# Peptides against a protein of PDB entry 4CIC, part 235

Target 1, 148 residues: chain A of PDB entry 4CIC
Amino acid sequence: KVSTKGHYGVQAMFDLAQHFGEGPVSLKSIAERQGLSEPYLEQLIAVLRKAGLVKSVRGAQGGYILAREPRDIKVGDIIRVLEGPIAPVESVSQDDPEHSLKFDFSVTKSVWEKVKKSIEEVLDSITLADMLKDAEEAQMAQGYMYYI
Target 2, 147 residues: chain B of PDB entry 4CIC
Amino acid sequence: KVSTKGHYGVQAMFDLAQHFGEGPVSLKSIAERQGLSEPYLEQLIAVLRKAGLVKSVRGAQGGYILAREPRDIKVGDIIRVLEGPIAPVESVSQDDPEHSLKFDFSVTKSVWEKVKKSIEEVLDSITLADMLKDAEEAQMAQGYMYY

## One batch from the design tools (peptide; made by RFdiffusion4, then SolubleMPNN)

Design b2_p29_6_s3 (from b2_p29_6, 10 letters changed)
Fold by OpenDDE base, seed 3:
Structure b2_p29_6_s3 (fold): chain B 148 residues (1-148), chain C 147 residues (1-147), chain A 29 residues (1-29)
Amino acid sequence: as target 1 above (148 residues)
Amino acid sequence: as target 2 above (147 residues)
Amino acid sequence: DKEFFHLSGLTDYEEGDKEHFHLSGLTDH
């Protein structure tokens, strides 16, 4: 399950991608469009900025921009910044500390590693540019349904 | 992250696969080999039995067997039985109830659906028979390192 | 520091059905 943090982080980055080249976007405007609280978004943006995915622009028309082109930002990059390494398997030790035998059964571990690799491949195959394209195609498809 | 339940459920099913055709395996023996508590394993096996993945054999030499051949049981089947549908994305509402706007942004949702599909495809591509083969290959490879 | 991507947060499943695969359990922390 993608955490709320990962989800909203991708949404915020996608919002910035939609405005890429138009200048700085205010956190307020992102929060309003994405249905986020400004304080929560500030925390996300702070992490993303520190990781070099977002830049802060100062001034009266200041705000945030993508630090790189949408095509150069993978969803996987955003997720790794917000949540760390993609781990398909959480530590067994937290849910049942008494029975958390590190039974690192090599074969079962390999199953979860395959799942991990698959998730990573998917998230690394999707850029913000791909998401922009998908959004445009979806809007066009909706537009066609209103004219037919 | 696969839950402890899913992980140990797959281990228990794999143990039963390793003994497939040898007759019933006791929960005690599975628990000992897989490093599980018997009570915990009983709960897992009860769910797996109800789902028709495992059969109980009664008698003095009773225990459990796979209800189907190892090739006919996918890892995905085990996970779906133990944890329900593979949901790559939990409800946003639980972690931040105040800010859990169902912002079902269609494009972001599609990303998570792609992740879901990928997980399902992987787990549905792996059978207990595949796991048995992988275990045999690993044991052979270890055997060659000792010679 | 929960440094791991948890696939746990995004499903719009209604309150009652606890029956969802949680990728959360397996990391040896």
Scores: peptide ipSAE 0.022, ipTM 0.784, DockQ to the pose 0.180; fails the geometry check
Fold by OpenDDE base, seed 4:
Structure b2_p29_6_s3 (fold): chain B 148 residues (1-148), chain C 147 residues (1-147), chain A 29 residues (1-29)
Amino acid sequence: as target 1 above (148 residues)
Amino acid sequence: as target 2 above (147 residues)
Amino acid sequence: DKEFFHLSGLTDYEEGDKEHFHLSGLTDH
């Protein structure tokens, strides 16, 4: 599971990217478009704001904006803020001390480090601008299917 | 977390790879070397055996062997057997129907599919033979540090 | 039930532990 937090955080950030340059977006409008509860989105946005990925704008026309251009925000940046560093192997689960990964078997560890690196490379290769472009291309493809 | 199951399953399979060609290995000996409980290892080996990655040999000198050569077993094969298909995004968690990923937002889904593909490519690029080679190289490097 | 290997964020770390994004199998449910 990409944590529900990571998934919805990327959706919320993508919504803000779609409205980038149009001014502040209300949490209510994001929640409605993304199918999220407003209270849950408030928690996500609070974390993203604290990390400097989102800015709050005050006033009647207030809300939230991206703190940087969509091209300057990687999916990896969002995931690291919401879920922390990517760890492919459980650190010692407190719940089963007998099944704690006590054996730092170097070779097996190297496999999981390769997986981690691969995930990070993918997530760091995708910006919100890339996602916007993919959405536009998908919308154009759908538009052409209605004319045929 | 790589599930404890996936992690220990890869360790157990790697232990069997290290002894490949030497005959059957007892679960007890694998458990001792890998720091696993024997009952837990029995469960893992049962799944791996059912999937055809491991063979059981009967008798006093019996135990388990790899069902294929180490070069013909990918880490991805082991993980798929023990943990099933790699899913980067939760399918509808039964526990929170309201937070079910109902919105198949195509673009966000595409991100997670790229992550999935990347994980699969890595795990499918590593064989037990590659792990054996890495272990030998690491052991040689340690041997040179003691001189 | 098809077991799945999942990427999960361990947000359930107690106050003070670094949040980690983890790969987990559904077998731990």
Scores: peptide ipSAE 0.025, ipTM 0.788, DockQ to the pose 0.153; fails the geometry check
Fold by OpenDDE base, seed 5:
Structure b2_p29_6_s3 (fold): chain B 148 residues (1-148), chain C 147 residues (1-147), chain A 29 residues (1-29)
Amino acid sequence: as target 1 above (148 residues)
Amino acid sequence: as target 2 above (147 residues)
Amino acid sequence: DKEFFHLSGLTDYEEGDKEHFHLSGLTDH
C-alpha cells in the first residue's frame, strides 16, 4: 500500500484539480467524493495549505482551492510536503568505521540511491494536469465502449 | 532504510559474487565481512538457496557459492526472492463498488503503478556483475586519489 | 501480507524519522 497519507493526499489534491476554476470546494464534499473521513482530510489539507499547495477561502461558499494551476503541482511536490523528502537509504552501519564493510556498503547503497532517484523522477514527471488528462482519456474510452 | 532483509540479502549475494570462481565461502566469513549475524545470514541463505540463487557445497572446505554467474543475477531477482514480487499498490478501496470513487482511484493507482514499474526497471537493470564493476571502479578511483 | 515486496521493505525507516518520505510510505501495506 502507498502510505495512506500520501495516497489520500494525492486523491484530495486531484479532487481539487478537477474543480479548478469552479471556485472553493468544501472539505465535506471532497471527503464524500474521495471516501475520506473529514477529520483526516482536515489534517492533510492543513499541511498542504501550510506548504502553499492549497488556499483556504472564507465565507458561506468557502472552502479550498488549489493555490497553483494543476500543471504547476507535481505529485512529487505533494508527497514531499506530506511525507518529507524521499529519504536516502539510511546507512545502517555508521558506527563501525574501521572495517572493510565501507566499500561493500557503498555499492549496495548506490543501488538503493538509484531506486530513490527513479521514484523521484517518476513523481516529479507527473503533474495534476497529467492526472486530469489521464482521467479524461479514460472517461472517453469508457464512453466509446458503451456506443460500440 | 531498505528492508533489513533486502539490504542484507543483496550484501550477502554481492559478497558471494566477489568470491565467484574462488570456491565455497563459509557463512561465518560472509557474516564477518558484511557485519551480519550468522543466524540471520543462515535464514537469508536458506531462502536464496531454495530459490536457486545460491548453492551449498558440503565438506571441510564447504560453504556457499552463487548458483549462476554474477551477470545472470539481477538485484530484482534477489529482492523478489526475499520479499516477494514488488507489490502492486493494493487497491485500498475494493469494498465499495458503487461510488464515483472508482475513476479517481484508478488515476491515483496509475501513479503508483508507474512508481512500481520504475523500481522494477531499476532493480532488473542492475546485476551482481554491474555491482562488481562499480566496486572495482570505486577502488581504482580511491587508489588514484592516494597517488 | 508477506507475499509481496512492499517497497516498505525497501524503506523500512524506523517510525521515528517522520521527516523523510519513506518509500515505505509508498508501500505501507
Scores: peptide ipSAE 0.021, ipTM 0.787, DockQ to the pose 0.141; fails the geometry check
Fold by OpenDDE base, seed 2:
Structure b2_p29_6_s3 (fold): chain B 148 residues (1-148), chain C 147 residues (1-147), chain A 29 residues (1-29)
Amino acid sequence: as target 1 above (148 residues)
Amino acid sequence: as target 2 above (147 residues)
Amino acid sequence: DKEFFHLSGLTDYEEGDKEHFHLSGLTDH
């Protein structure tokens, strides 16, 4: 599962991407727009900052900015920072917590590796710039529906 | 995550695929080969049977068989049966359980939908027959390293 | 504790009973 952390982390990064070049954005404003608690967002931003995806700007108009251009930040980079390596299998079943994955059967492992690779390829193929473009296209499509 | 349930379910189904055409396999024998508890395997097999992926055969040589040929069972079918729909995002964060995914932002949703689709495509592209082939190739490669 | 990216179901299924496919990390610890 993309954790709620990964999901909201991508949302927060996308919000920062939408404001890229406009200067620092306050955590409060991001939290308000993204429907996040400010304390929760602060934790996410702290991780993202530590990873060098976000920069803190000090001052009266301080806040946060993307550390790189939106085109230079992959969704996969955000997810790896927030959630660590993409892994397709849970080590512990909630249905049978006593049955840890003790048996690493090579063929089944290869299936999960293929899944992992596919997820990584998708997430690494999507940048924040791609997301911005998709948002713009969606807004334009909605705008045209109001004129028809 | 492919849950341990999904993982072991695929293992159990693969074990049945390896014995496809040889007749019914006992749960005990599957459990022994796959390193599973028999009670746990029984639960998995019950779900798989209910979904029509496995058949129970009664009698002295009774047990379980694949309900379809290995080529006609996708890994995706097994996973969907055991774990339900493939879904890329957890609705509840363990880190912040009070913050459910309340905000369905369309653009972020589209990212996860792309991930979902990709996972589905992969899992639906792999059959038990493909896994059998991969296992055979791996065994041959190992056999050649011993000579 | 290596945090693994857990992929679990965004499907609109209501909270309770529906088992969702969860993707989570097999790290070798």
Scores: peptide ipSAE 0.023, ipTM 0.790, DockQ to the pose 0.144; fails the geometry check

Design b2_p29_6_s4 (from b2_p29_6, 10 letters changed)
Fold by OpenDDE base, seed 5:
Formats: structure tokens, C-alpha cells, sequence
Structure b2_p29_6_s4 (fold): chain B 148 residues (1-148), chain C 147 residues (1-147), chain A 29 residues (1-29)
């Protein structure tokens, strides 16, 4: 489960990518377009800003912009910032030593490491620029379906 | 997070694969080797049995066996039985319509579908036989480090 | 800080049982 945090974080970053080069976007406008609460979005943007993926612009037309070009931001970068390291297995909390998942089975660990690697490879292969392109292609396809 | 259920399910199935052809293995012996509680393992085995991945053998030497050869059981099969469909995003529960993740963004959905597909491909590419081979190779490598 | 990457059910539209595949932090031990 990409948490709601990861999902909405990618969605908010994608909204900022769609407005890249147009200047700062208000949190209110992102929240309205993406169907997010403004307070929740503010928390996400604060984390993304601290990680250097988003910049705050001050003033009457203040808001947020991507800190990098859409091609220089991977989905994996967004997820790592919001969720931390991508990892497949619930490590049971350290406190109950008796029920510590003895990951002593190197073989079972290797299965989950393969899953981790696969997820990382996918998320690191997708940029915000790729997502913009996919959105443009989808809009063109819809436009063609209305003219036939 | 493969749940503890998925993780221990794969571990228990791997234990049964290591004993494949030796006859039925008791839940107690699996629990002891794998560091699982017997009652928890009993619940996992009940689900795996219902799905036809495990068979119960009755008698004084009763226990469980794999229902298929280790090569015919994918890790993906075990996970789908225990966890259901492999899926990457928390769909918020249906009951709060206001906080329903409007997956209306086809583009964001496509990212998660790519992640799903990638996980499925990995888990469907690994059999219990592959895991047995990896274990054997690891034991050989350890044996060579001691000589 | 064990960062958890939870994988949940992208179920298709219709059926209710949204099965969740959770991804959690395999921290480097």
C-alpha cells in the first residue's frame, strides 16, 4: 500500500509539474484540483519542501513551484521523501524479542529484497516528465474519440 | 509490507518444500524450526490447505505435505492465497466517501499499476524450487568459507 | 525510523474486498 501520503504526495507533485514554468501555484488551487484538504496538503508540501523537491515563493502571487525540472524528479524520490526507504516486509517492532520475525532465513529475505528492488526500479524509472507525457497522450486519445 | 501472514506463510511453505518427499511434517516441527507459534501456524496452514497448496495427512505420523511439487508453487500463489490480490496503494475504505482517494487521475493510477505488475512478475518468477536451490547454494558457499 | 512502504489493493472498480499488500521498511540489519 502506497500510503495515502505517498499517493497524494505524487498527485500534488504532478499538479506542480503540470504548472511548471507558469510560476507559483497556491496550496488552495492544488487542493481544489486534486480533491485534497488544504491542511493535509500543507503537511505534505512542508516535507517535500524540506527535501528540496518543492520551493516556496513569497508574495501576493506566492505559492509553490517544483525545485527541479519534472524530468529530474523521479516518483521514487517523492516516495522515499514521504514514506522513507521502500521495503516489502513488516518488521515487527523491536520490543517483543520473542516474536521478532527472525529473518534468519536468508532465502525468505532474498525474496523480499527482490520485490524491493523491483519496486525501486519501477519508481526510479518514472519521472514527473513521463507522467506529463502520459497525461498528454491520454488527452489526445480522448480528443480523437470525440471526433470519430 | 508483506504482512507477517504472507511472510510466515512463505516461510512455512518453504519448510514443507525442504521436507518434500520425506512424508508428512507435524505443525509442531514446522513451528519449532521456523520460530512460529503453533496456533498461528495452524491458521496459516488451514488457509493454505483450503487453497489446495497443502495437504493434511492423518494418522500417528500425520501432518502436512505440499499438495504440489515445489516447482509448481510460486511465491505469488502463496501471497495471493494469504493476502489476496497484490496491490500497491491503500484504497481508503469505501465508507468515508469524502476521503475516498479519487483515483480519477488515470496517470497516478498507471504508476501504481506498473508497481503492481512488477511485484506480480517477481513473485510469479520465484518458485519454492528456486528457493530450495538458493538455500543449497548458500549452504555450499558457507561450507567453502570454512575450508 | 523504520519507513514502511505499504502495498494495498488496487482492486478494479467493482468488488468490495480491497486486499492490501503492505510494503514495510526492510531496514539494513
Amino acid sequence: as target 1 above (148 residues)
Amino acid sequence: as target 2 above (147 residues)
Amino acid sequence: DKDYFNLSGITDHEEGDKEFFHLSGITDL
Scores: peptide ipSAE 0.031, ipTM 0.801, DockQ to the pose 0.117; fails the geometry check
Fold by OpenDDE base, seed 1:
Structure b2_p29_6_s4 (fold): chain B 148 residues (1-148), chain C 147 residues (1-147), chain A 29 residues (1-29)
Amino acid sequence: as target 1 above (148 residues)
Amino acid sequence: as target 2 above (147 residues)
Amino acid sequence: DKDYFNLSGITDHEEGDKEFFHLSGITDL
């Protein structure tokens, strides 16, 4: 699961990327555009800020900005901050002692490690700048459909 | 989550792959080797059988066999049967109506679709035969450390 | 609720199916 937290965190970071260089964005405006509750967004932004992915600006035109350029923020960085490390198979040994995966066959574990690695590679290959480009291309494609 | 179901399903199918060509394996023997409860394994095997990945053999030496050769069964096939289709981001719209992902930005969806595709590609690239080979290589590597 | 990466989808937490791996940040794949 990209929890709802990971998904909304990527949306909020993408909203900040779309406004990068325009100055601080209010949490209210992000919440309205992304369909999030402002209190929920405050929690997400607090975590992202503590991780150094966003900065708070104080004042009458205060709010939040990306702490780095969109090209310097990977989707994987956002997900790791919000969800924690893409955990390898936490040995299910803790929750059910009777169903303790006693036979953690190294071979079956290697399958899940390959899956984990592929996910990390994908999420680390996508920046907020790549997402901005994809949005521009999608908007252009829509614009061309209205003129034909 | 590869649920415990997906994980144990892959383990059970791998156990059947290790015994492929030796005849039917009892659920009890699989359960003992894989550290599974026999009732839980019965449920997994029932689903896998219905999907045509395993066959039941009746008789005194009855049990289960792989329905196909290990090279003809992908890990992805096992996972799709047990877990269902590797779902795209089910719109989280169902669990929290207040947090309905109203703005399903096509761009954020595309990120998760790329992730889904990568998982499918990995799981579809690994067969039970590949897992058997990896097990043999691991056993050989352990054997060489003892000599 | 810890949203767990399930390769099946966002499977509802029906009580029985334990988390094998938590891919934090992937919607229940």
Scores: peptide ipSAE 0.030, ipTM 0.802, DockQ to the pose 0.178; fails the geometry check
Fold by OpenDDE base, seed 4:
Structure b2_p29_6_s4 (fold): chain B 148 residues (1-148), chain C 147 residues (1-147), chain A 29 residues (1-29)
Amino acid sequence: as target 1 above (148 residues)
Amino acid sequence: as target 2 above (147 residues)
Amino acid sequence: DKDYFNLSGITDHEEGDKEFFHLSGITDL
């Protein structure tokens, strides 16, 4: 489950990656650039900070920075922090016990476990540095379209 | 999002695959084996039939059969029929225009497109025949644990 | 009405967080 939380968390982390090495970025500036509410972003950043993906810097130019280089942060790391572990097919036994999907069919479960693993592999293959590179390539491609 | 619909649809199709070549299977028997309500299964089967994955057989031994061999039906085919296309991150522009997530950030969108593609590749790599084989292997492994 | 969860939909959860994708029934992904 990539919630809006996961999506916006990746956006916020990507914004911090774009400013990596420029010093601390204010939550306000991230919120403005990413189209997020500042209060919502504050909650996301609090979680990311607690997980050690983001650092807070104090002072007049206070704000947030990535705690690691963009190449050392996978999209999968961000998603795991915000969404929790991509839960195994836990039998959602809790809420409706009568419609307790006895997902006891081992074979059908194995299909979704393969899907899960594939998602994890993709998200763990993409770093914030890869995203930065893709952004630069996209900007160059747009820049060339204005000169033709 | 594989809904309960997608999940149960795969279960129902797998049940039909297990009985492939034995003739038509009643919805009641599928529902009983798969722990589904018969009315819910009827809705699923109606969609699968319309998509040409299932055939209805009429008569005293009437019921449903796979429209193709288990090897010719991918899990991805079942999911696409039941859930629709694994939609790209279409900007859900419709309901709240103000919180229209301008997913206009091409880069973040590309991450989710890669995830989508990966899901499609996995689901398209698994046939009902592969699932049958996995079930047989699991049954054999359980049988050996009792000796 | 079993909420048919489409792969396309940000689904609103009670906490206001939209799900970008949800594999309902088996895994909350």
Scores: peptide ipSAE 0.029, ipTM 0.799, DockQ to the pose 0.247; fails the geometry check
Fold by OpenDDE base, seed 2:
Structure b2_p29_6_s4 (fold): chain B 148 residues (1-148), chain C 147 residues (1-147), chain A 29 residues (1-29)
Amino acid sequence: as target 1 above (148 residues)
Amino acid sequence: as target 2 above (147 residues)
Amino acid sequence: DKDYFNLSGITDHEEGDKEFFHLSGITDL
């Protein structure tokens, strides 16, 4: 599941990437910029912190920072932390026994495994640094639109 | 959503591909082979038929057939019919105004668009003919394990 | 219907943890 958790987790990590090197960012400021509730963000950050993607800084200027440089954090790393492993097809067979995929159709499973692999490859190809670059390019493009 | 509908739809279409050229297959026989309820399969087949991926044959030997050759049906075509377009990230912003992604974070959206595109490319690269070939290879591999 | 791979959170507006894509039936996501 790339839930809202995955999306908002990527947003929160991207916000921290934008402020990387500026020091600790308060949860409140991230929540305000990203349009998240502070309690919800606190839950996300707790998971990301436990995974070692985020560090908590204590003190009067306390808050959160990326635990690594933006180039060293893949989107795939964030998603795996928040959503768990992009697991193979759990045979939905257990919970709906009537609609249980009784037949592990190896061929149909292989299609989904190919899809999974492709998603992983994409998410592992994108770093927070790539996202920062894309944001800069988008801002420059907007700046040029105001000069025309 | 590639729901259970998407998965079972691909299974049902693959079953029809395995029987392609043998004539019409009954829903009952597909349901039995694929471990589906006949009523559930009927709903899936109705959608697939409406999309022109499946044809209904009437008569004493009536049933369903693929509307096209297995090589001319992509998995992506089946999924788009059953799940709708792999739509872009509809901005979740409209329905939950409190958790509304007020900020169309173009950059985060672009990540999901890249993922979407990659999924589409994969699903559009796989035909029912490719799945048939993979099944034959798997059967041969099993056959060699028994010898 | 157990959503195997719900790309619909990318698509569908339903209330809750809006699944951007629920890979759960294809993947434990």
Scores: peptide ipSAE 0.027, ipTM 0.809, DockQ to the pose 0.291; fails the geometry check

